# Ledger of designs, part 40: peptides against a protein of PDB entry 4QMF

Target 1, 175 residues: chain A of PDB entry 4QMF
Amino acid sequence: ESSFMTLFPKYRESYLKTIWNDVTRALDKHNIACVLDLVEGSMTVKTTRKTYDPAIILKARDLIKLLARSVPFPQAVKILQDDMACDVIKIGNFVTNKERFVKRRQRLVGPNGNTLKALELLTKCYILVQGNTVSAMGPFKGLKEVRRVVEDCMKNIHPIYHIKELMIKRELAKR

## One batch from the design tools (peptide; aimed at target 1 R107 A118 I160 Y161)

Design b2_p24_7_s2 (made by RFdiffusion4, then SolubleMPNN; from b2_p24_7, 11 letters changed)
Fold by OpenDDE base, seed 4:
Structure b2_p24_7_s2 (fold): chain B 175 residues (1-175), chain A 24 residues (1-24)
Amino acid sequence: as target 1 above (175 residues)
Amino acid sequence: SEEEKLDEELDKLSREILEEEKKR
C-alpha cells in the first residue's frame, strides 16, 4: 500500500472543507482513500485493497499537492485524467529581496493577468501564480515551457523573449 | 528605462495574443 501526505496553509482550510466531499467522490471512483486532517492541516491519499491501477495514487498525490497550492477543485481534479500532468514550481528561493521578488512575480502575471493568460494559451496549460509557487497543469511539453519561462523570469530574464519564441513555434506548428 | 519598455511591449504582445484567440 502507498500513501502520500501534503500540508496546506491555514488560509486554505475553509475552502478544503467545502470541497472535500467532492475530492472523496472523485477518488472513490479509483478506490483511493483520502483524509483531511484539520488539526494537523494535512491531506492524505492512500491506496486500498480495491485500488486497481497503482499509478493512480501518484495522480492523487498530485491532486492534493495542487489543492494545497490554491488550485480550485474543478481544475485540480483534471489531474486524474491520463493525459494531464502538473508541475508546482517553487519561485521563492530565486530572489532574497522581497521587493525584487514581488516585481518579478508580477511581471510574470502582467497587467490584468494578460501575460499569464497569453502564456497559458501558448503552452496549452493552466497556470496559477500564488505566493511562492506557480502551479501548472497541461501537457508535458507545455509544462516544460512554463517552468522555463517562470524560472527565467525569477532569474531576471524578461518573459518577452520566451513569449516571442513560443509564438514562432506555434505558427510553425500550424504548417 | 529599457526594462519598462520591455514590460510595455510584453503587455502589448500579450493582448494581441489574447485578441487573436478570440477571433479564432
Scores: peptide ipSAE 0.717, ipTM 0.960, DockQ to the pose 0.967
OpenDDE base, seeds 1, 2, 3, 5: peptide ipSAE 0.715, 0.714, 0.712, 0.713; ipTM 0.960, 0.960, 0.959, 0.959; seed 2 fails the geometry check

Design b2_p24_7_s3 (made by RFdiffusion4, then SolubleMPNN; from b2_p24_7, 11 letters changed)
Fold by OpenDDE base, seed 4:
Structure b2_p24_7_s3 (fold): chain B 175 residues (1-175), chain A 24 residues (1-24)
Amino acid sequence: as target 1 above (175 residues)
Amino acid sequence: SEEEKLDEELDKLSKEILEEEKKR
């Protein structure tokens, strides 16, 4: 048997309570047990004797990880699909200056979220910038690209260079 | 500044990408 636990911040509690029945239902289809501990502020997923695919527990682990990082359930639950991967990119440790951090993080989002939306389209990923993490969901290749852009941006490499590169790659792939 | 110029260009490019997607 395998078990995974993740902590979530207090501000997520109300939301998680609201959607937990849906989480339970989604995981029940795979015979994965789950527990929401409001006292500890944790989510746990566990295999059961009825779990058919042992690999699904890793996806369940990823599900609760995504939920803890503010990904909404309708999006996060897609991680249970075989062709869907995810990445949680920690961005809080690249720069010590708070103002610089905020500026670089905002650059990933861009005015009206345009940059982030463009990056989502180019990589075929869902991307959520929240706090000190960037959560992404999509194909493995796309996730690799997202991580590169995100980390480089936090290292003060402007995203425009990567966006241009991705555009070129996309056009070449159409041919 | 050069940084500001890049920010503006990025926003422009992003908008173009979004508009192209709407046409698909």
Scores: peptide ipSAE 0.709, ipTM 0.959, DockQ to the pose 0.969
OpenDDE base, seeds 1, 2, 3, 5: peptide ipSAE 0.706, 0.706, 0.705, 0.705; ipTM 0.958, 0.958, 0.958, 0.958

Design b2_p24_7_s4 (made by RFdiffusion4, then SolubleMPNN; from b2_p24_7, 10 letters changed)
Fold by OpenDDE base, seed 4:
Structure b2_p24_7_s4 (fold): chain B 175 residues (1-175), chain A 24 residues (1-24)
Amino acid sequence: as target 1 above (175 residues)
Amino acid sequence: SKEEELDKELEKLSKEILEEAEKR
């Protein structure tokens, strides 16, 4: 049997409590057991004797990882689909200066979130910037592109260069 | 500054991308 556990921050507790029945129901379809521990502040997923697909536990692991990083359940649960992948990009360790960190993170988001929305469209990914992490969901190719843009932005490489590149690639793909 | 120029250009491009998507 396989099990995975993730911790979640305290501010996420109330939300997780409200959606945990939905999490349970979604995982029950795959015979994956799950536990929300409010004392420890953890989520656990585990295979059961009835688990048919051995790979689904890895997706369940990713589900709780995404939920811990503030991805809403209706989006996070899509990770259980075969064609959906995810990535949690840690951005907090690229810059030690708090102001510089905030500035670069905000540049990734852009005014009214326009930069992020544009990046989502170009990569066909869902992207959530929260705290010291960026959570992304989508096709593997798109996720690689997202990680590149995100990490480079935190390294002070302006996102415009990648956006232009992605635009060109998109246009070429339409031919 | 160069940074500000790039920020403005990025915003312009982002809006264009969003507008194009809305037309589809």
Scores: peptide ipSAE 0.702, ipTM 0.956, DockQ to the pose 0.979
OpenDDE base, seeds 1, 2, 3, 5: peptide ipSAE 0.698, 0.700, 0.698, 0.698; ipTM 0.956, 0.956, 0.955, 0.956

Design b2_p24_8 (made by RFdiffusion4)
Pose (drawn by RFdiffusion4):
Structure b2_p24_8 (pose): chain A 175 residues (1-175), chain P 24 residues (1-24)
Amino acid sequence: as target 1 above (175 residues)
Amino acid sequence: EEEEEEEMDEELEKLSEELIEEAE
């Protein structure tokens, strides 16, 4: 009955093609069927007659969505867990110009990826920047903070204010 | 405005390096 599909870029195809057996196995634990269409370049997840809880299909949809945005499989299967949520942030329709887009995304990740890593430490979330998207995984509150930072960064508001704020909040909680 | 952005980037990088070192 329930079926969700997503598209993936070609540079991702090889990785998925070699790890797909691991995906259908992880999904087999929940009795969710899945197909990888190479010609179309898509992934599909479906519920079956023998699926215990159909609602997990939503998580399965998230899994293949994370896989389409260059999130590694070992990190991605964690979405099938309970205390795990995700958020794939679209950053394409903020800037019409290409140069400024790269400027702000590179500001988002920063030198040596340090400021991106700092966000991971402060929001307690896994964050991955890829092309037109920023994929995040972890606690709901930290996810809200990540979306806030990313969206406010793709708009010309620098992430330094946010990082400082989160650092101050963290030290205040330490007390 | 460009100079201010560069200054914010340098400050943010220092803060980020310190935070990463603390987390190690």

Design b2_p24_8_s1 (made by RFdiffusion4, then SolubleMPNN; from b2_p24_8, 7 letters changed)
Fold by OpenDDE base, seed 4:
Structure b2_p24_8_s1 (fold): chain B 175 residues (1-175), chain A 24 residues (1-24)
Amino acid sequence: as target 1 above (175 residues)
Amino acid sequence: MEEEEERLDKELDKLSEELLKEAE
């Protein structure tokens, strides 16, 4: 049997409580057990004797990982689909200066979230910037592109270069 | 360097808006 546990921040507790029945129901379809521990502040997923697909536990692991990083359940639960992958990109260690960190993180989002929306469109991914992490869901190729843009941005490589490149590639693919 | 970054920020925002508008 396989089991995975993830911790979540205190501010996420209220939301997780409200959606946990939905999490349970979604995982029950795959005979994956799950536990929300409010004392420890953790989520656990575990295979059971009735678990048919051994690979689904890895997706369940990813589900709770995404939920811990503020991805809403209706989006996070899509990870259980076969064609959906995810990535949680840690961005907090690239810059030590807080102001510089905030500035570079905000650059990923852009005014009114336009930059982020553009990146989502170009990569066919869902992207959420929250705290010290960027959570992304989508095709593997798109996820690689997201990680590149995100990490480079934190390394002070302006996203515009990548966005332009992706736009060109997108246009060429339409032909 | 800061002025250049600000210029690029503005250009990126414009580019993003155009892309999103075209995709509607």
Scores: peptide ipSAE 0.659, ipTM 0.942, DockQ to the pose 0.963
OpenDDE base, seeds 1, 2, 3, 5: peptide ipSAE 0.657, 0.657, 0.655, 0.656; ipTM 0.942, 0.942, 0.942, 0.942

Design b2_p24_8_s2 (made by RFdiffusion4, then SolubleMPNN; from b2_p24_8, 10 letters changed)
Fold by OpenDDE base, seed 4:
Structure b2_p24_8_s2 (fold): chain B 175 residues (1-175), chain A 24 residues (1-24)
Amino acid sequence: as target 1 above (175 residues)
Amino acid sequence: KEEEEKKLDEELDELSKKLLEEAR
């Protein structure tokens, strides 16, 4: 039997409480047990003797990881699908200067979220920029592209170069 | 350098808008 635990920030507690019954129901379908510990501020998922697919525990691990990073449940629960992967990209360690960090993080989002939406479209991923992490969900190929753009942006490589490249590739794929 | 970055930011926004508009 396997178990995984993740901590979540205090500001996430109220939301997690409201959706935990839904989490439980979703995981029950796979005979995965789960626990929300409000005192410790943790979520735990565990296989049971009734767990049929041993690989589902890894997806459950990813589910609670995504939830801890502010991904809404209706989106996060999609990780339980076979064809869905995710990535949580830590962006807080690339830049020590707070103002520079904020600027580069904002560049990923862009005015009115246009840059982020464009990147989501080009990579066929869901992307959430929150705090010191970027959470992404989608096909593996798309996730690799997201990580490259995100990390390069934090390294002061402007996203426009990657966006242009992805747009060209997209157009070529339509032909 | 800052001015150049601002230009790239603006260009990226316009490019993003164009992409999103075409995808509708």
Scores: peptide ipSAE 0.696, ipTM 0.954, DockQ to the pose 0.965
OpenDDE base, seeds 1, 2, 3, 5: peptide ipSAE 0.694, 0.694, 0.693, 0.692; ipTM 0.954, 0.953, 0.953, 0.953

Design b2_p24_8_s3 (made by RFdiffusion4, then SolubleMPNN; from b2_p24_8, 7 letters changed)
Fold by OpenDDE base, seed 4:
Structure b2_p24_8_s3 (fold): chain B 175 residues (1-175), chain A 24 residues (1-24)
Amino acid sequence: as target 1 above (175 residues)
Amino acid sequence: EEEKEKKLDEELDKLSEELLKEAE
């Protein structure tokens, strides 16, 4: 038997409580057990004797990881699909200066979220910038591109260079 | 340096808006 546990921040508790029945139902289809521990502030997923696909537990692990990082359930649950991958990019350790961190993080989002939306479009990924992490879901190739842009941005490499490159690649692919 | 960054920010925003508009 396999199990995975993740902790979640206190501010996420109320939301997780409201959607946990949906989480349970989604995982029940795969015979994966799950537990929400409000005292510890943790989510746990476990295989059962009825679990048929041994790989689904890894997706369940990713599901609770995404939920802990503020990804909404309707999006996070898509991780259970075979063709969907995810990445949680830690961005809080690239810059020690808080103001510089906030500025670089905001640059990923852009005015009205335009930069983030553009990046989502170009990579065919869902991207959520929250706190000290960026959560992304999509094809593996797209996820690699997202991580590159995100980490480089935190290293003070302006996203415009990557966006231009991705746009060129996109246009070439249409031919 | 700050001025350069501001220019890049503005250019990126413009580029992003154009991309999103074309994709609609």
Scores: peptide ipSAE 0.665, ipTM 0.948, DockQ to the pose 0.970
OpenDDE base, seeds 1, 2, 3, 5: peptide ipSAE 0.664, 0.664, 0.663, 0.663; ipTM 0.947, 0.947, 0.947, 0.947

Design b2_p24_8_s4 (made by RFdiffusion4, then SolubleMPNN; from b2_p24_8, 9 letters changed)
Fold by OpenDDE base, seed 4:
Structure b2_p24_8_s4 (fold): chain B 175 residues (1-175), chain A 24 residues (1-24)
Amino acid sequence: as target 1 above (175 residues)
Amino acid sequence: MEEEEEKLDKELEELSKKLLEEAR
């Protein structure tokens, strides 16, 4: 039997409480047990003797990881689908200067979130920029592209170069 | 360098808007 635990920040507690019954129901379909510990501020998922697919525990692990990073449940629960992958990209360690960090993070989002929406469209991913992490969900190929753009942006490589490249590739793929 | 970054920011915004409009 396998188990995984993740901590979540205090500000996430109220939301997690409201959706935990839904989490439980979703995982029950796979005979995965789960626990929300409000004292410790943790979520735990565990296989049971009734767990049929041993690989589902890894997806459950990813589910609680995504939830801890502010991904809404209706989106996060999609990770349980076979064709869905995710990535949580830590962006807080690329830049020590707070102002520079904020600027580069904001560049990923863009005015009215347009840059992020464009990147989501081009990579066929869901992307959420929150705090010191970027959470992404989608096909593996798309996730690799997201990580490259995100990390490069934090390294002061402007996203426009990647966006242009992705747009060209997209147009070529339509032909 | 800052001026160049601002220029790129504007170009990216325009490009993003164009992409999003075409995808509608």
Scores: peptide ipSAE 0.665, ipTM 0.944, DockQ to the pose 0.970
OpenDDE base, seeds 1, 2, 3, 5: peptide ipSAE 0.664, 0.664, 0.663, 0.663; ipTM 0.944, 0.943, 0.944, 0.943

## One batch from the design tools (peptide; aimed at target 1 I160 I163 M167)

Design b2_p25_1 (made by RFdiffusion4)
Pose (drawn by RFdiffusion4):
Structure b2_p25_1 (pose): chain A 175 residues (1-175), chain P 25 residues (1-25)
Amino acid sequence: as target 1 above (175 residues)
Amino acid sequence: EEEELLEKALEEMEEQLEEEEEEEE
């Protein structure tokens, strides 16, 4: 009955092609069927007659979505857990110009990826920047904060204010 | 190690913000 599909870019195909056996196995634990269409370049997840809880298909949809945005499989299967949520943030329709987009995304990740890592430490979330998207995984509150930072960064508001704020909040909680 | 990274990230972010302000001026 329930079926969700997603598209993936070609540079991701090789990786998925070699880890797909691990994916259908992780999904087999929940009795969710999955197909990988190489010609179309897509992934599909479906519920079956023998699926215990059909709602997990939503999580399965998130899994393949994370896999389409260059999130590594070991990190991605965590979405099949309970205390795990995700958010794939689209950053394509903020800037019409290409140079400025790269400027702001590079500002998002920063030198040596430090500021991006700092966000991971402060929001307690896994964050990955790739092409036109920023994929995030972890606590709901931290996810809200990540989306807030990313969206406000793709708009010309610098992440420094947000990082400072989160650092102050963290130290205040330390007390 | 994490605290050092955070301090370093802040320094880098302050320098980058100052450079952007100068470019706008």

Design b2_p25_1_s1 (made by RFdiffusion4, then SolubleMPNN; from b2_p25_1, 10 letters changed)
Fold by OpenDDE base, seed 3:
Structure b2_p25_1_s1 (fold): chain B 175 residues (1-175), chain A 25 residues (1-25)
Amino acid sequence: as target 1 above (175 residues)
Amino acid sequence: SDEELLKKAIEELEKELEEEEKEKK
């Protein structure tokens, strides 16, 4: 038997309550049980006697992890697909100064979210910047690229340089 | 197209970067 728990911030409570029936239904298809504890502020997933795929519990773990980090359910649930991977990148420890942190985090999003959209297109990933983490979903290669850009951004390397590089690579691949 | 959107995004980002660099100096 395997069980995983993830804590979630208070501001996610209302949303999680709203979608929890959908979470339950999605996991039931794989015979994974789940519990939303509003007192503790936690989500739990666990195998049952009817769980036949031992790997699905790890995907369920990733699901609740993504949900805790503000990824909406229609996107997060895609993690249950075999070809989908995810990464939760902790960005809160790169900079001690709060203002500098906020500024660098904002660079990941850019004006009107254009930086983020560009990164998503170029890496074929979904990317969400929230709080002290960046959540990404997509192919492994794309996720590696996302992590590089995100971490470099927090190290004061502007994402535009990586975006230009990725665009050049994309153009070359089309030739 | 995605390509056109990307090009426009880069132009906007370049402008933003230049403005940020000017503010730091």
Scores: peptide ipSAE 0.223, ipTM 0.797, DockQ to the pose 0.797
OpenDDE base, seeds 1, 2, 4, 5: peptide ipSAE 0.214, 0.217, 0.218, 0.210; ipTM 0.794, 0.792, 0.790, 0.791; seed 4 fails the geometry check

Design b2_p25_1_s2 (made by RFdiffusion4, then SolubleMPNN; from b2_p25_1, 7 letters changed)
Fold by OpenDDE base, seed 3:
Structure b2_p25_1_s2 (fold): chain B 175 residues (1-175), chain A 25 residues (1-25)
Amino acid sequence: as target 1 above (175 residues)
Amino acid sequence: SDEELLEKALEELEKELEEEKKEEE
């Protein structure tokens, strides 16, 4: 039997309470049990004797990880699909100065979220910038590109340079 | 179209980048 637990911040509690029945229903289809502990502030997933696919528990682990990082349920639940991967990129340790951190993190989003939207389109990923992490969901190749852009951004390489490169590659692929 | 959206986004990002550079100088 396998079990995984993830802690979540207090500000996610109300939302998680509202969607937990949906989480339970989604995991029940795979015979994965789940528990929301509001006292501890944790989510737990575990296999049961009826769990058929042993790999699904890892996807369930990823599901609660994504939910803890503010990914909405309708998007996060897609991780249970076979062709969907995810990455949670920790960005909080790249810069010690808080103002610099905030500035670089904001560059990932850009004006009106245009940077983020562009990255999502070019990588075919879902991307959420929240707190000290960036959560991404999509194909493995796209996720690798997202991680590169995110980490480089935190290292003071503006995302626009990667966006330009990806746009060129996209154009070349259409020819 | 996605292409048009990307082009517009790029233009806005270029403008933002230029403004940031001026603020840092």
Scores: peptide ipSAE 0.349, ipTM 0.858, DockQ to the pose 0.783
OpenDDE base, seeds 1, 2, 4, 5: peptide ipSAE 0.347, 0.340, 0.342, 0.337; ipTM 0.858, 0.855, 0.854, 0.852

Design b2_p25_1_s3 (made by RFdiffusion4, then SolubleMPNN; from b2_p25_1, 10 letters changed)
Fold by OpenDDE base, seed 3:
Structure b2_p25_1_s3 (fold): chain B 175 residues (1-175), chain A 25 residues (1-25)
Amino acid sequence: as target 1 above (175 residues)
Amino acid sequence: MDEELLKKAIEELEKELKEEEEEKK
């Protein structure tokens, strides 16, 4: 038996309660059991005797991890697909100054979310910037690119430079 | 459609980057 637990912040409680039946149904298809503990503020997934795919528990772990980081269920549940990967990038430790942190984090989103949207399109990933983490879902190659852009942004390299590079690569691939 | 939106977004980002750099000077 394999089991994984993830804590979630209090502000996610109401949402998680709302979607938990959907989580249960999605995991039941794979014979994975799950528990939402509102007292502790945790989500748990575990294999059962009927679990036939040993790898699915790791995807279930990733599912609750994504949900804890504010990824909406309709997007997060896609992690259960074989071709979908995810990454949770910790950004809170790159900068000690709060104002500098907020400024650099905001650069990832950009005006009207345009920077984030551009990065999503170019990498074919879903990207969510929330708190001290960036959650991404998509192909492995795209995730690698996202991590590079995110980390470089926190190191004071503006995302626009990477976006331009990715645009050039895309144009070259069309030829 | 996505390509056109992307090009417009890049232009806006470049403008904002320039403005931010000017404010730092």
Scores: peptide ipSAE 0.105, ipTM 0.709, DockQ to the pose 0.672
OpenDDE base, seeds 1, 2, 4, 5: peptide ipSAE 0.101, 0.103, 0.057, 0.101; ipTM 0.710, 0.704, 0.611, 0.705; seeds 1, 5 fail the geometry check

Design b2_p25_1_s4 (made by RFdiffusion4, then SolubleMPNN; from b2_p25_1, 9 letters changed)
Fold by OpenDDE base, seed 2:
Structure b2_p25_1_s4 (fold): chain B 175 residues (1-175), chain A 25 residues (1-25)
Amino acid sequence: as target 1 above (175 residues)
Amino acid sequence: SDEELLEKAIKELEKELEEEKKEEE
């Protein structure tokens, strides 16, 4: 039997409490047990003797990881689908200066969220910029592209350069 | 269309980039 645990920040507690029954139901379909520990501030998933697919525990692990990073449940639960992958990109360690960090992180979102939306469309991923992480869900190819753009952005390469590149690639692929 | 939305987004991003460059000067 396998078990995975993730910690979540205090500000997520109220939300997690409200959706935990839904989490439980979603995981019950796969005979995965789960526990929300409000004292420790943790979520745990574990296989049971009735777990049929042993690999589903890894997706359950990813589910709680995404939830801990502020991904809403209706989106996060999609990770349980076979064709869905995810990535949690740590962005907090690229820049020591807080103001510079905030500026570069904001570039990922852009005015009116247009940068983020463009990136989502081009990579076919869901992307959430929150705190010191960027959470992404989608196909592996798209996730690799997202990680590249995100990390480069934190390295002071403006997302526009990658977006233009992705646009060109998209146009070429339509031929 | 998605393409039109992307083109508009790119134009806005280009403006933003130019503004940032001016601020750094």
Scores: peptide ipSAE 0.242, ipTM 0.807, DockQ to the pose 0.811
OpenDDE base, seeds 1, 3, 4, 5: peptide ipSAE 0.238, 0.242, 0.239, 0.231; ipTM 0.805, 0.808, 0.803, 0.802; seed 4 fails the geometry check

Design b2_p25_2 (made by RFdiffusion4; failed a check: too like the target's own chain)
Pose (drawn by RFdiffusion4):
Structure b2_p25_2 (pose): chain A 175 residues (1-175), chain P 25 residues (1-25)
Amino acid sequence: as target 1 above (175 residues)
Amino acid sequence: SEEEELDEELAHLSELMIKRELAKR
């Protein structure tokens, strides 16, 4: 009955093609069927007659969505867990110009990826920047903070204020 | 200019923060 599908770019196809057997196995634990269409370049997840809890299909949808945005499989299967949520943030429709977009996304990730790593440490979330999207995984509150930072960064508001704020909050909680 | 200063400050802050967090392991 329930079926969700997503599209993936070609540069991702090879990786998925070699790890797909691991995906249908992880999904087999929940009795969710899945198909990889190479010509169309898509992934599909479906519920079956023997699926125990159909609601997990939502998580399965998130899994393949994370897989379509260059999130590694070992990190991605964590979405099938309970205390895990995700958020794939679209950053394409903030800037009409291509140079400014790269400027702000690079500002988002920063030198050596340090400021991006700093966000991972402060929001306690896994964050991955890829093309037109920023994929995040972890606690709901930290996810809200990540979306806030990313969205406010793709708008010309610098991440430094946010990182300082989160640092101050963390030290205040340390007390 | 202001944006460059904010970038340098943030880069420096973030590096120190990462080093400190790695030292806790």

Design b2_p25_2_s1 (made by RFdiffusion4, then SolubleMPNN; from b2_p25_2, 12 letters changed)
Fold by OpenDDE base, seed 4:
Structure b2_p25_2_s1 (fold): chain B 175 residues (1-175), chain A 25 residues (1-25)
Amino acid sequence: as target 1 above (175 residues)
Amino acid sequence: SKEEELDKELEELSRKLLEEAEAKR
């Protein structure tokens, strides 16, 4: 039997407590057990003898990973669907200068979140920028594109170039 | 600066894209 554990930051504790019954119910449908440890600050998922699909534990792993990174439950739980994938992109180590980091992260989001929303539309992904990570959910192709744009942005490649490229690709696909 | 110009261009492009998407809804 398989198990996975993830730590979560203290500020996430209150929210996780409020939704944990929903997490339990969602995972019970797949006979996956879960534990919220408030002392350690961890979430654990594990297979049971009744778990039918051995691959579902990996999705459960991804679920708690997403929840730990501030993805809200109604969105995160979609990871349990067969056609949904996710990626958690660490962005905190690309730049040592805090001000530069904040600036590049803000550029990725854009005014009123418009850049991020545009990227979501173009990649058919959900994207959440939180702290030192970017969480994304969607098709594998879209996720690959998101990671490229996010990492390049943190490397000081302006998102405008990628947005233009994605727009061109979309237009070509419509033909 | 060039960076500021790119920021403005990105905002305009993003806004247009989003508006077009909303219009199709």
Scores: peptide ipSAE 0.678, ipTM 0.953, DockQ to the pose 0.915
OpenDDE base, seeds 1, 2, 3, 5: peptide ipSAE 0.674, 0.677, 0.674, 0.674; ipTM 0.952, 0.952, 0.952, 0.952

Design b2_p25_2_s2 (made by RFdiffusion4, then SolubleMPNN; from b2_p25_2, 10 letters changed)
Fold by OpenDDE base, seed 2:
Structure b2_p25_2_s2 (fold): chain B 175 residues (1-175), chain A 25 residues (1-25)
Amino acid sequence: as target 1 above (175 residues)
Amino acid sequence: EEEEKLDKELDKLSEELLKEEEAKR
């Protein structure tokens, strides 16, 4: 039997407590067991003898990973769908200067979140920028694009170049 | 200054894209 565990930061504890019954119910449909350990600050998912799809445990792993990174449950639970993939992009190690980090991270979001929304639209992904990570959910192709834009932005490559490229690609695909 | 210019351009471009999408719905 397979098991996966993820740690979550203390500030997520209250929220995770409130939604854990929903997590349990969602995973029960797939006969995946789950445990919220408030002492350790961890979430665990496990296959059971009744688990019919061995691949679902990997999705359950991704679910708790997303939840740990502040993705809301109604969005995170979509990872259990067959056509949904996710990526958690670590952005905290690209820049040592805090101010520079904040600036580049903010550039990904943009005024009123417009840049992020545009990127979501162009990649057909959900994207959440939180702390030292960017969480994304969507098709694999879109996820690759998101990772490129995000990492390049942290490397001081302005997102505008990628956004323009994605817009061009989108227009070409409509023809 | 160049970065600020690009920031403004990106925001404008993003807004336009989003407005167009909203208009289609």
Scores: peptide ipSAE 0.685, ipTM 0.952, DockQ to the pose 0.970
OpenDDE base, seeds 1, 3, 4, 5: peptide ipSAE 0.683, 0.682, 0.684, 0.681; ipTM 0.952, 0.952, 0.953, 0.952

